# Designs tried in a protein design run: peptides against a protein of PDB entry 5OK6. Part 30

Target 1, 215 residues: chain A of PDB entry 5OK6
Amino acid sequence: ELPGLDSQWRQIENGESGRERPLRAGESWFLVEKHWYKQWEAYVQGGDQDSSTFPGCINNATLFQDEINWRLKEGLVEGEDYVLLPAAAWHYLVSWYGLEHGQPPIERKVIELPNIQKVEVYPVELLLVRHNDLGKSHTVQFSHTDSIGLVLRTARERFLVEPQEDTRLWAKNSEGSLDRLYDTHITVLDAALETGQLIIMETRKKDGTWPSAQL

## One batch from the design tools (peptide; aimed at target 1 H131 P211)

Design b2_p18_5_s1 (made by RFdiffusion4, then SolubleMPNN; from b2_p18_5, 7 letters changed)
Fold by OpenDDE base, seed 4:
Structure b2_p18_5_s1 (fold): chain B 215 residues (1-215), chain A 18 residues (1-18)
Amino acid sequence: as target 1 above (215 residues)
Amino acid sequence: SAAEQAFINSFTGINDTP
């Protein structure tokens, strides 16, 4: 059952679990398409539940690049294209109005940056490859706050690298050369890695030499 | 190997500085 209009407004906008609540690292937030949200605002502010301004089901279709992988369009801007809601508020709206059939929720995580919490709308998608098989990539999503060590461990797992094999990472830069990801303790952000960037896992040869020594 | 040669030929160089 739909709550009263004032109750809806308070729960979504001004409640303890509302849109303006403080961000907390690790929490899930959800994107809502801006036009739908504005229609909802107009509906609940109108004071008439039978108003023709009823927003209908949540529809985020315009935020997606495709309906196969459900990737977001590039360059979306908070407050212009979408609003962010905490999990509780999102679930209220979904329970009240429904979500368009077959459309997944757009869930994102709050991350901790040096002086601010932010919802990471665009996690980094890296293309992981082996030095000896550049044509076979694994696309893996990482947070900007994830360590290079995690990227390396993930690469080793995806490529089924044995524990005794020694590996290291390179990032292909804009000049087409390889920058070594030497420090495994820095973050993806610190390393300035970007979505679509090629990350090469190099495996040490049995003779103790590195394949990259010939570059 | 052909794979190693492909690796070497795919990049303009390396920066191995910490």
Scores: peptide ipSAE 0.384, ipTM 0.923, DockQ to the pose 0.866
OpenDDE base, seeds 1, 2, 3, 5: peptide ipSAE 0.381, 0.383, 0.383, 0.383; ipTM 0.923, 0.923, 0.923, 0.923

Design b2_p18_5_s2 (made by RFdiffusion4, then SolubleMPNN; from b2_p18_5, 8 letters changed)
Fold by OpenDDE base, seed 2:
Structure b2_p18_5_s2 (fold): chain B 215 residues (1-215), chain A 18 residues (1-18)
Amino acid sequence: as target 1 above (215 residues)
Amino acid sequence: SAVEQAYINSFTGINDTP
């Protein structure tokens, strides 16, 4: 059963726990397609629960580029294409109206940037490869706030590198050259890594030399 | 090795500076 229209409005738009509440790092927020949300607003503001403005189930189909991997379309804009709701508000709407069958929720995390909190709608997808097998890539998502050290550890884990093996990272730049990622303490954002960028994990040879020394 | 040569040939260069 749907709660009263005024109650719905207060619950979802409440500044303390609703759409306009402050962002906190690590919290989950959810995307809702803008047209659906506007329809919901019209419905609850209309004051007539029997009106033809009933929004139906949440349908975020227009936000996805495919229904296989459920990846978001590029270039979506908050307030134009979608709205962001905190987890509690999202779950209320889903419980009241349902979510389109088979469609996953679009959950994103709040990240802490130097001066602001934001919902990270687009994490960075990196293509991880080994220097000796460039044709076998692992696509892994990272936050802009993740360290290069985490990228390295993740690469080592994915490629089953032994603890005693020494490894380092290179990023392929737009010129086709490799830039060494020296500082493992900086973030993905600081390193200016981009989605689709090739990251090469180089493993030190048993003789103590690096394969890249031959370049 | 052939693998190492393929690695070398795959890039236009390296920037190995801090």
Scores: peptide ipSAE 0.267, ipTM 0.799, DockQ to the pose 0.925
OpenDDE base, seeds 1, 3, 4, 5: peptide ipSAE 0.212, 0.226, 0.084, 0.050; ipTM 0.785, 0.792, 0.744, 0.700

Design b2_p18_5_s3 (made by RFdiffusion4, then SolubleMPNN; from b2_p18_5, 9 letters changed)
Fold by OpenDDE base, seed 2:
Structure b2_p18_5_s3 (fold): chain B 215 residues (1-215), chain A 18 residues (1-18)
Amino acid sequence: as target 1 above (215 residues)
Amino acid sequence: SAVEEAYKNSFTGINDSP
């Protein structure tokens, strides 16, 4: 059963888990397509549950570029294309109206940047490869706040690198050359890594030389 | 090796500086 219209409005807009509550690092937020949300606002503000303004089930179809991988379209803008809701508010709306059959929720995390908290709508997708097999890429998502050390550990795990093997990372730049990622303590953001960028994991040879010394 | 040649030919240069 749907709660009263005023109760819905208070719960989603002004509740303890309302859309305007402060962001907290590590929390989950969810995207809701803007037109659906505006239809819901009109419905609950109209004061008539029997009105023709009933929003129906949540449908985020317009936010996805494909229905196979459920990737978001590029260049979506908060307040224009979608609204962000805290997990509790999202779950209330889903429980009241449902979500379109087959669509996954669009869950994103709050990240802490030096001066701001934000919902990271677009994590960085890196193409991880080995120096000796450049044709076999593994796409992995990272937060802008993840360290280069985490990228390296993830690459080592994905490629089943033994603990005794020494490895390092290179990024392919826009000029087609390799930039070495020396500092593993800086973030993906600090390293200015971008979605679709090729990251090469180099493994040290048994003779103690690096393959890149021949480049 | 063919693998080393493929690696060498895949990039225009290397920046091995901090």
Scores: peptide ipSAE 0.302, ipTM 0.868, DockQ to the pose 0.911
OpenDDE base, seeds 1, 3, 4, 5: peptide ipSAE 0.239, 0.300, 0.031, 0.289; ipTM 0.796, 0.864, 0.597, 0.857

Design b2_p18_5_s4 (made by RFdiffusion4, then SolubleMPNN; from b2_p18_5, 8 letters changed)
Fold by OpenDDE base, seed 1:
Structure b2_p18_5_s4 (fold): chain B 215 residues (1-215), chain A 18 residues (1-18)
Amino acid sequence: as target 1 above (215 residues)
Amino acid sequence: SAEEQAFINSFSGINDTP
């Protein structure tokens, strides 16, 4: 059952627990398509539950580039294309209006950046490969706040590298050369890694030499 | 190896500096 219109507005827009509440690192927020949300606002502000302004079920279809992987379109802008809601508010709206059949929620995490908290709408998708098998890539998502060390550990795990094998990372730059990722403590953001970037895991040879020494 | 040669041939250079 739908709550009263004033109750809906207060629940979703309340600055303590609603859309305007402070961001907290690690919390989940959800995207709602802007036109739907504006329709909902008009509906609840209109004061007539039987109004023709009823928004219907939440439909984020216009935010997706495909219905296979449910990836977001590039270049979406908060406040123009979508609004962000905290998990509680999102779940209320879904409970009241429903979500389009088969469409997944667009869940994102709050990340801590220097002096700012932000919902990370676009995590970084890296193409992980081994130096000796460049044709076999693993696409893996990382937060901008994830360390290069995590990228390396993830690569080692994906490629089933033995604990005794020494590995290191290279990033392919825009010029087609390799930049060594030396500092494993810096973040993906600090390393300026971008979506679609090729990351090469190099494994040290048994003779103690590195394959890249021939480059 | 062919794989090693593919690695060498795939990139224009290396920036191996800290």
Scores: peptide ipSAE 0.375, ipTM 0.921, DockQ to the pose 0.909
OpenDDE base, seeds 2, 3, 4, 5: peptide ipSAE 0.360, 0.359, 0.350, 0.375; ipTM 0.917, 0.916, 0.913, 0.922

Design b2_p18_6 (made by RFdiffusion4)
Pose (drawn by RFdiffusion4):
Structure b2_p18_6 (pose): chain A 215 residues (1-215), chain P 18 residues (1-18)
Amino acid sequence: as target 1 above (215 residues)
Amino acid sequence: SPDELFAAQVGPPARTIL
């Protein structure tokens, strides 16, 4: 059952429960298409539960590139294309109005940057492959603030690399050549990695030589 | 061999990111 209009307003907009919730690293926020949010706002501020301004189910279809991979469209602007809600507010709105059938939520995380916290709406999507098959990829979203060491550990896990196997990483650049990702302590941002970039994990041979020594 | 095929499919190493 729907809460009253003022109750909905308090839950979604205010304090710890709503949009005013402070940004804390690691917390989840969700994207809501702006038109739907504005319609909900007009409804809860209108004083009439029976109003035709009732927004209906949340539908974020215009925010997605397609329904094959459900990727968020690039170039979206907060306050213009979408509004961010903390996880609790999103949960409440979905419980009240529903979410379009078959559509995934758009969940993003708060990250720490040198002097600010922000929701990372656009993490870096990396294609992780082993050197022997450059077409067999695990597509994984990493934060700009994740280390290259995390990228390597993730690639190892995704490909079930055994503990005794030694592995290291390369990145294929826009010129079609390879840059060695030497330092595992720096971040994806420091390494200037971009969405869609191919990350190649090579494995040391049993004799101790590396496949890349042949390049 | 798999390594020879890999060598034929990629460009040479351009730089190391430190």

Design b2_p18_6_s1 (made by RFdiffusion4, then SolubleMPNN; from b2_p18_6, 6 letters changed)
Fold by OpenDDE base, seed 5:
Structure b2_p18_6_s1 (fold): chain B 215 residues (1-215), chain A 18 residues (1-18)
Amino acid sequence: as target 1 above (215 residues)
Amino acid sequence: SEDAAFAASVGPIRRTIL
């Protein structure tokens, strides 16, 4: 059963626990398609629960580029294409109106950037490969705030690298050559890695030499 | 070899991202 319209508005649109609450790193926020949200606003502001402005189930279809991997379209803009709600507010709306059948929630995390918190709507998708099998990639999402060390550990795990094997990372650059990701303490953001970029894990040979030393 | 192909992909100028 739907709560009163004024109660709905107060639960979703407030500065303490609703849409206007401060961002905190690590918290989950959810995307809601803008037109649906505007319809909901009109409904609850209208004051008539039986109004023809009833928004129906949440439908985020227009935010997705595909219904297989449920990837977001590129270039979506907050306030134009979607609104962001904290987990509690999202769950209220879902409980009241439902979510379109088959659609997953669009959950994103708050990250801490230098001097700002942001909901990371677009994490970086890297193509991880081994130096000796460049054609077999593993697509993995990373936060801009994740370290290169985490990227390396993730690559080692995905490729089942044994603990005694030495590995290092290279990034394919815009010129088609490789840049070595030397410092594992810097972030994905600091390294300026981008979605779709090829990241090559090089494994040290048994003789102690690196394959890349042949240059 | 696969290693040689990789080595060639590094290019003539090796860059380091620090």
Scores: peptide ipSAE 0.230, ipTM 0.855, DockQ to the pose 0.631
OpenDDE base, seeds 1, 2, 3, 4: peptide ipSAE 0.208, 0.175, 0.031, 0.029; ipTM 0.834, 0.831, 0.724, 0.691; seed 4 fails the geometry check

Design b2_p18_6_s2 (made by RFdiffusion4, then SolubleMPNN; from b2_p18_6, 5 letters changed)
Fold by OpenDDE base, seed 4:
Structure b2_p18_6_s2 (fold): chain B 215 residues (1-215), chain A 18 residues (1-18)
Amino acid sequence: as target 1 above (215 residues)
Amino acid sequence: SADEAFAASVGPIRRTIL
């Protein structure tokens, strides 16, 4: 059963779990398509639960690039294309109005950046490859706040690298050349890595030499 | 070889700019 219109407004906008509550690192937030949300606002502000402004089921279809991988369209802007809600508020709306059949929720995490918390709407999707097999990539999602060390460990795991094998990372830059990722303690953000960027894991040869040093 | 091809693609080694 739908709660009263004033109650809905208070819970979603001004409640302890409302849209304006402080961001906390590691928490989940959800995207709601802007037009649906505005329709909901008009409905609850109208004061008539039988109004023709009833928003219906949540439908984020316009935010998705495709219905196969459910990736977001590029260049979406908060406040223009979507609204961010904390998990509790999202779950209230879903329980009240439902979510379009077959459509997944758009869940994102709060990350800690210097002097600010932000919902990371676009985590970085890196293409991980081995230096000797550039045609076989593993797409892996990382936070901008993840370390290069985590990227390296993830690459080693995906490619089933043995513990005794020594590995290092290279990033293909916008100029087409390779930048070596020397410091594994810096973040994906610090390294300026971007979605779709090729990250090459180089494995040290048994003779102790590096493939990149051959020529 | 694959190693030689990779070595050729590296070009001048650039450090990560922090």
Scores: peptide ipSAE 0.364, ipTM 0.821, DockQ to the pose 0.474
OpenDDE base, seeds 1, 2, 3, 5: peptide ipSAE 0.275, 0.357, 0.358, 0.359; ipTM 0.802, 0.815, 0.817, 0.822

Design b2_p18_6_s3 (made by RFdiffusion4, then SolubleMPNN; from b2_p18_6, 6 letters changed)
Fold by OpenDDE base, seed 2:
Structure b2_p18_6_s3 (fold): chain B 215 residues (1-215), chain A 18 residues (1-18)
Amino acid sequence: as target 1 above (215 residues)
Amino acid sequence: SADAAFAASVGPIRRTIL
């Protein structure tokens, strides 16, 4: 059941659960296509629930590049292409208006960067490979705030590396060469890792030598 | 060998990200 228009506006735009609430790390926020949101604003601001300005169900179709994996288009801009809502507000809108059939919500997490909290709309997808089998990759999503140590642990897990095996990471850079990710305490962001970037896990040889040290 | 190929792929510019 749709609440009163003024109540809708207040619940979504204002208050502790509104669009303008402070971001908190770990919280879920949701993307709403901008045009739909503007239509909703016009509807509730119009003061007439019977108005032809009724927004209909939420439809984020224009934000997706595909309907298989439901990946977002690249280069979307907050305030231009979409609006971010906290989980409570999103769920209100969905309950009131519905979501386009078969379309998943676009849920994203708030991350804490050194100087700001931000909704991470585009997490980093890395291609994890072993040094001796570059053709077999595991695509894994990471936050920019995840440590290189986590990337390494994840790679070890995916490749079923035994605890006694020593491993380290390399990143293929834009020049086509490899940069060693020596410090595992820095973040994906600090390492400037990007989506689609190849991350190579090197495993130490039984003789104690590293493959990369081979002349 | 795969190891040799990897070593070669590292290239002359070995950068360490600190």
Scores: peptide ipSAE 0.334, ipTM 0.823, DockQ to the pose 0.567
OpenDDE base, seeds 1, 3, 4, 5: peptide ipSAE 0.116, 0.239, 0.241, 0.236; ipTM 0.799, 0.791, 0.795, 0.792

Design b2_p18_6_s4 (made by RFdiffusion4, then SolubleMPNN; from b2_p18_6, 7 letters changed)
Fold by OpenDDE base, seed 2:
Structure b2_p18_6_s4 (fold): chain B 215 residues (1-215), chain A 18 residues (1-18)
Amino acid sequence: as target 1 above (215 residues)
Amino acid sequence: SADAAFAASVGPISRTIY
């Protein structure tokens, strides 16, 4: 049921569950297409529930580059293309107005960066490969705050590496050369890894030498 | 060899990230 307009405004814009609430790491936030949100604002600020300014169901179609994988368009900007709402506010809006049929919510997580909390709208998708089979990749999503150690563990898991096998990572950089991801405690962000970047898992040879020694 | 293919398929080592 649609609550009073003033109540809607207060619940979504203000308070502990509103748009302006502090970000907390690990929490889910949701993207709402900016034009819809502005229409909603106009509707609730108008004071007339029977107004022609009724926003209709939430439709984030313009934020997606495809309706198969529901990937976001690149380069979307908060405040211009979308607004971010905490989970409670998002669920209120969905309950009141609905979400376009078949369209998934755009859920993102708050991450803790060194100096700020941020909703990570664009996590990093890495292409994980083995040094001996560069043509077979596993695309895996990581947070910028994930450690290189996690990337390595993930690669080992995906490639079914046995515990006794020694492995390490390389990143193919924009120049086509390799960056050795030596410190596994630094983050994806620290290593400046980017979506689509090739990450090579090297496995130590039985003779104790590394394949990369031939480079 | 797989090692040779690796060497041929990737560029030189640029740097080590610590």
Scores: peptide ipSAE 0.245, ipTM 0.856, DockQ to the pose 0.909
OpenDDE base, seeds 1, 3, 4, 5: peptide ipSAE 0.040, 0.147, 0.199, 0.068; ipTM 0.750, 0.827, 0.834, 0.794

Design b2_p18_7 (made by RFdiffusion4)
Pose (drawn by RFdiffusion4):
Structure b2_p18_7 (pose): chain A 215 residues (1-215), chain P 18 residues (1-18)
Amino acid sequence: as target 1 above (215 residues)
Amino acid sequence: APVLISSTDLPTDDTPWD
C-alpha cells in the first residue's frame, strides 16, 4: 500500500533516508530517470493522491544502451538525464511503484577522491583475458580507485588460476601495442586505464620463462 | 568490490602468443 504523499516526500528527499543523505565511501546509490522523478515530485507535491500525475512504475529504459548487456549509456549528466537516490530511497520507491519488468536496477557506489566523495557513475570496464586466448574475456567493472593488484587478483579468480601459477598483467593500448602494468599498488586511474580496454594476464612457464619474452 | 558484467569467447583480430 502506498504511503501518503507527505510521508513519501519525507522518505525520499530528507535526512538519512533520502537524497540529503551524506555521501559515504562504499555506500550504494541508484539512478532514476529524471522525467520519472520529476513526475513523482509533481505527484507528491500536488496534494491529490488520485491525480493523473501518478508516475506509475519506475522505468529507466532510456538510460540503457540496450537490453542485451544493460550497460548505462555514456555521457549522461546528473540532474539532466538522471537523479541519484540512496539505496533505501530506491528500495522504497520500487516497493511503492514497482520497477519495469525485466529491467535491472542501476546501482553505483560512493568513492573517495582526494578532497571529495562522489558517486562513481562510470567505473572502468576492463576485458580480462589470458595470453593464450585473447577472445575469451571476463568483462569486469573496476573503480578508478581500485588497485592494479585488485585487478590481478580478480583476473586470477575469474580464470581459476592455481596458487602455484605466476601471473602478470599487460594493457593493450589504442595503438595496438602492449604496456606493462608493473606496479600493483597504483590505481586504475593512475595507470590511465579506460573502459573497454583489453587487459592480458600472462602465465609464467614451468621453466621460469615468460611468454612475453618472445615478443 | 569488482562487478562481473559478462564472460564471453568472441573472435578477435589480435594474435595470442605461446

Design b2_p18_7_s1 (made by RFdiffusion4, then SolubleMPNN; from b2_p18_7, 9 letters changed)
Fold by OpenDDE base, seed 3:
Structure b2_p18_7_s1 (fold): chain B 215 residues (1-215), chain A 18 residues (1-18)
Amino acid sequence: as target 1 above (215 residues)
Amino acid sequence: MPVLLSEEDRPTDLVSWE
């Protein structure tokens, strides 16, 4: 059963718990297609539950590039294409109006950047490979705030590297050269890594030399 | 044979910002 229209408005738009509440790192927020949200606003502000302004079920179809991988379209803009809601508000709207059948929620995390918190709508997808098998890539998603150390640990885990084996990372740059990710404490953002970028895990040889030292 | 990094791949150290 739908709550009263004023109750819906207060629940979703309340500055303490709703859309306008402060972002907190690690929290989940959800994307809602802008036109649907505006229709909902018009409905609840109209004060008539029987009005023709009823928004129907949430449908984010226009935000997706495809319905197979449910990847977002590139270049979506907050306030133009979508609005962001905290998890509680999202779940209320889904409970009241439903979500289009078979369509997944668009969940994203709040990240902390220098001087600002933001919802990370587009995390970085890196192509992880081994130096001796460049043809076998693993696509892994990372936050811009994740450390290079986490990328390295993830690569080691994916490739089943033994604990005693020493490894390091290289990023392929736009010129086709390899930039060694020497500092593992910097973030993906600080390293300027981008989606689709090739990250090469080099494994140290048993003789204590690096394969790249022969270049 | 282990595929070595291509000869075209020149290693460059990233500048770390402290």
Scores: peptide ipSAE 0.016, ipTM 0.544, DockQ to the pose 0.036
OpenDDE base, seeds 1, 2, 4, 5: peptide ipSAE 0.016, 0.009, 0.008, 0.010; ipTM 0.534, 0.557, 0.441, 0.530; seed 5 fails the geometry check

Design b2_p18_7_s2 (made by RFdiffusion4, then SolubleMPNN; from b2_p18_7, 9 letters changed)
Fold by OpenDDE base, seed 2:
Structure b2_p18_7_s2 (fold): chain B 215 residues (1-215), chain A 18 residues (1-18)
Amino acid sequence: as target 1 above (215 residues)
Amino acid sequence: MPVLLSEEDVPTDLVSWE
C-alpha cells in the first residue's frame, strides 16, 4: 500500500534519513534513474494520488550498458543521470512502486577518502595477469580505497598461486612501461590505478631469482 | 620512487603485450 504523498516525500527527501542524509563510510546507497525520480517527485508534489503523473515501477534501464552483466554506462553524473538514495529510502521506493522486472538494484558503497565521503559509483576494474601468460586475464573490481595488498592477494587467489610462492605486482603505465607496486599498504587510488589497467603478477622463480631481475 | 622498468628492462615474457 502506498503511503500518503506527503509521507512519501518526507521519507525519501528527509535530510536525516533520506536522500540528503550524511554519507557514512561502508553504507550502501542505490542509484535511481533521474527521469523516474523526477516523475516520482512530480507525483508526490502534485498532491493527487489519482494523477496521471504516477511514476510506475523503478526503471533504471537507461543507466545500464548491458543487461547481461548489468554494468553501468560510463560517464553517468549524479543529479543529471541518477540520484543517490540511502538503503532505507531505496527500499521504501521499491516497496511502494516495485523495480522493473529482471533489473538488479544498483548498489554502491560509501568510501572514505582523505577529506570526503563519496559513493563509489565506479569501482576500479583491473586486468590481472601473470608475467608469463599475459593473454589470460582476470578482470576484478576493486575499491579506490582497497590496498595494493588486497590486489596482490586477489591475484594470487585467482591464479591459484601456492602459499609458498612469492609474488609481486607491476602496473602497466600510460607510457607502456611497468611500475612496480612496492608498497602494498597504499590504496588503489594512491597508486593511481585505473579501470582497464593491466596489473602483472610476477612469480619468483624456484632458484630464488625474479624473472624481471635477470635482465 | 617506483622503479620504472622500460620495456627494454623487462624480460620478454613481461614485455610481450598483446
Scores: peptide ipSAE 0.009, ipTM 0.514, DockQ to the pose 0.075
OpenDDE base, seeds 1, 3, 4, 5: peptide ipSAE 0.008, 0.008, 0.009, 0.008; ipTM 0.507, 0.489, 0.511, 0.512; seeds 1, 3, 4 fail the geometry check

Design b2_p18_7_s3 (made by RFdiffusion4, then SolubleMPNN; from b2_p18_7, 9 letters changed)
Fold by OpenDDE base, seed 3:
Order: structure tokens, then sequence, then C-alpha cells
Structure b2_p18_7_s3 (fold): chain B 215 residues (1-215), chain A 18 residues (1-18)
């Protein structure tokens, strides 16, 4: 059932529980295409439920690169291309207006950065490879707040590395050289890792030497 | 020391790693 216009506004825009409420780390937020949201605002602020300003079903099609993988377009800007809603507000809007058939929700997580909480719209996609088998890559998404240690553990898992094997990471930099990721406690953000960046997992030899030490 | 990578997406130096 579609509630009254004032009730809709209160549920979605309430500063304590709505769109403007404080972000909390680990919470799910959802993207809504800006034009649709503005149409909804006009509808509920107009005070006439029978007005021509009815927004119809939520359609985020313009935010996607394609309808196969449902990857977001690059360079989308909050407040220009989309708005962010808490899970409760998103679910209300979907229940009231519906979501375009076959279109997935755009769910993202709040992350804790040193001085701010932020909805992480674009996680970092890293290309993981082994030093001795560069032809086999795994593309894996990481949060900016994930540790290099997690990247290493993930690489070990994807490549089925045995527990007794010692491994370390290198990142290909913009100059085409390799930077060793020495500190596994720093984050992906601290290491300035970017989407599409090549990360090489080096495995220690049985003789206790590193392959890179012979280069 | 930073390892110099070849201009190719797959560094030749890494392919030669034992």
Amino acid sequence: as target 1 above (215 residues)
Amino acid sequence: MPVLLSESDVPTDLVSWP
C-alpha cells in the first residue's frame, strides 16, 4: 500500500532515520538514480497523489555499464547521478513503487576511513597473479579498508597455496616497476592500490631463497 | 629494489622466475 505523501517524505527524508541520517560502518546503503529520486521528491512535495508527477517504478538503468554484469559506470557522482539511501528507506521505496523488472538493487557498504564514514560505491578490483604463472589471473574486489594481509590471504586461497609455503606481494606501479608490499597491516587505501592494478604473489623457494632475489 | 618490468603487461623478468 502506498502511504500518504507526508508519510513517505517523513520515512525517507527524516534526518534521524532517513537519507540524512549518520553513516554507520558495515551498514548497507543503496543507490537510486538521481532523476527518479527528484521526480519522487516533486511528487511527495506537491501534495497531490493524483498528480502527473508520479515517479513510476525505480529504474537505475543509466547507472549501469551493461545489463549483463550490472557493473556501475565509472565516474558516477553522488548528488549528481545518484542518491544514497539506508536499507530501510530503499526497501520502503521498492515496496511502494517497485524496481524495474530484472534489475538488481545497487547495494554498497559503509566503510570506516580515518576521519569519515563513507559508502564505498567503488571497491578496488585487483588482478592477482603468481610470479611463475602470469597467464592465470584472478580479479578480486577489495574494500579500501581491507588490509594487504587480506589481499595476500585471498591470493593464497585462490591459488591453492599450501600452508607451509611462504608468500609475499608485489604491486606493479604506474612506471611499470614492481613495488614490494612489505607491511601487510596497512590498508588497500594506504598502499594506494587502484582498480585494474596487477598484484604479483611471489612464493619462496624450497631452498629458502626468493625468486626476485635472483633478478 | 624495485624490479623493472618490461613494457608488456607480462614482465619477461617475471616469466623467467624459477
Scores: peptide ipSAE 0.016, ipTM 0.554, DockQ to the pose 0.130
OpenDDE base, seeds 1, 2, 4, 5: peptide ipSAE 0.008, 0.009, 0.009, 0.016; ipTM 0.519, 0.519, 0.536, 0.541; seed 2 fails the geometry check

Design b2_p18_7_s4 (made by RFdiffusion4, then SolubleMPNN; from b2_p18_7, 9 letters changed)
Fold by OpenDDE base, seed 2:
Structure b2_p18_7_s4 (fold): chain B 215 residues (1-215), chain A 18 residues (1-18)
Amino acid sequence: as target 1 above (215 residues)
Amino acid sequence: MPVLLSESDVPTDLVSWE
């Protein structure tokens, strides 16, 4: 059963538990398409449950680039294209109105940046390859707050690198040259890695030499 | 923190490190 309109408004917009609550690192937030959310606002603020302003099921279709991989469109803007809700508020709305059939929730994590918490709507998608087989890539998502060490471990796992094999990363820059990622403790953000960037894992030879040192 | 990138850019065409 739908709660009263005032109760819905208070639950979703409440500054302690709703949309206006402080962000906390590691928490899940959800995107709601702006038009639907505005329709909901109009409905609950109108004070008439029988009004023609009923929003229907949550439908985020316009936020997706495709309905196969459910990737978000690029360049979406908070407050214009979508609203962010904490998990509790999202689950209430889904419980009350439903979500469009077959459409996944758009869950995102709060990340800690040096001076601010932010919902990471767009994680970084990196193309991981081996130095000796650039034609076989693994696309993997990383947080801007993930370490280069995590990228390296992920690459090793995806390419089934044996524990005794030594590996290092290179990033292809915009000029087409390779920048070696020496510090594995810095973040993806600190390394200025971008979505679609090619990351090359180099494996040390059995003779102890690096392939790149022979160039 | 300083991004410790290689001081020398290796051209990607040289990645044929076979």
Scores: peptide ipSAE 0.017, ipTM 0.549, DockQ to the pose 0.081
OpenDDE base, seeds 1, 3, 4, 5: peptide ipSAE 0.008, 0.011, 0.010, 0.009; ipTM 0.530, 0.511, 0.511, 0.518

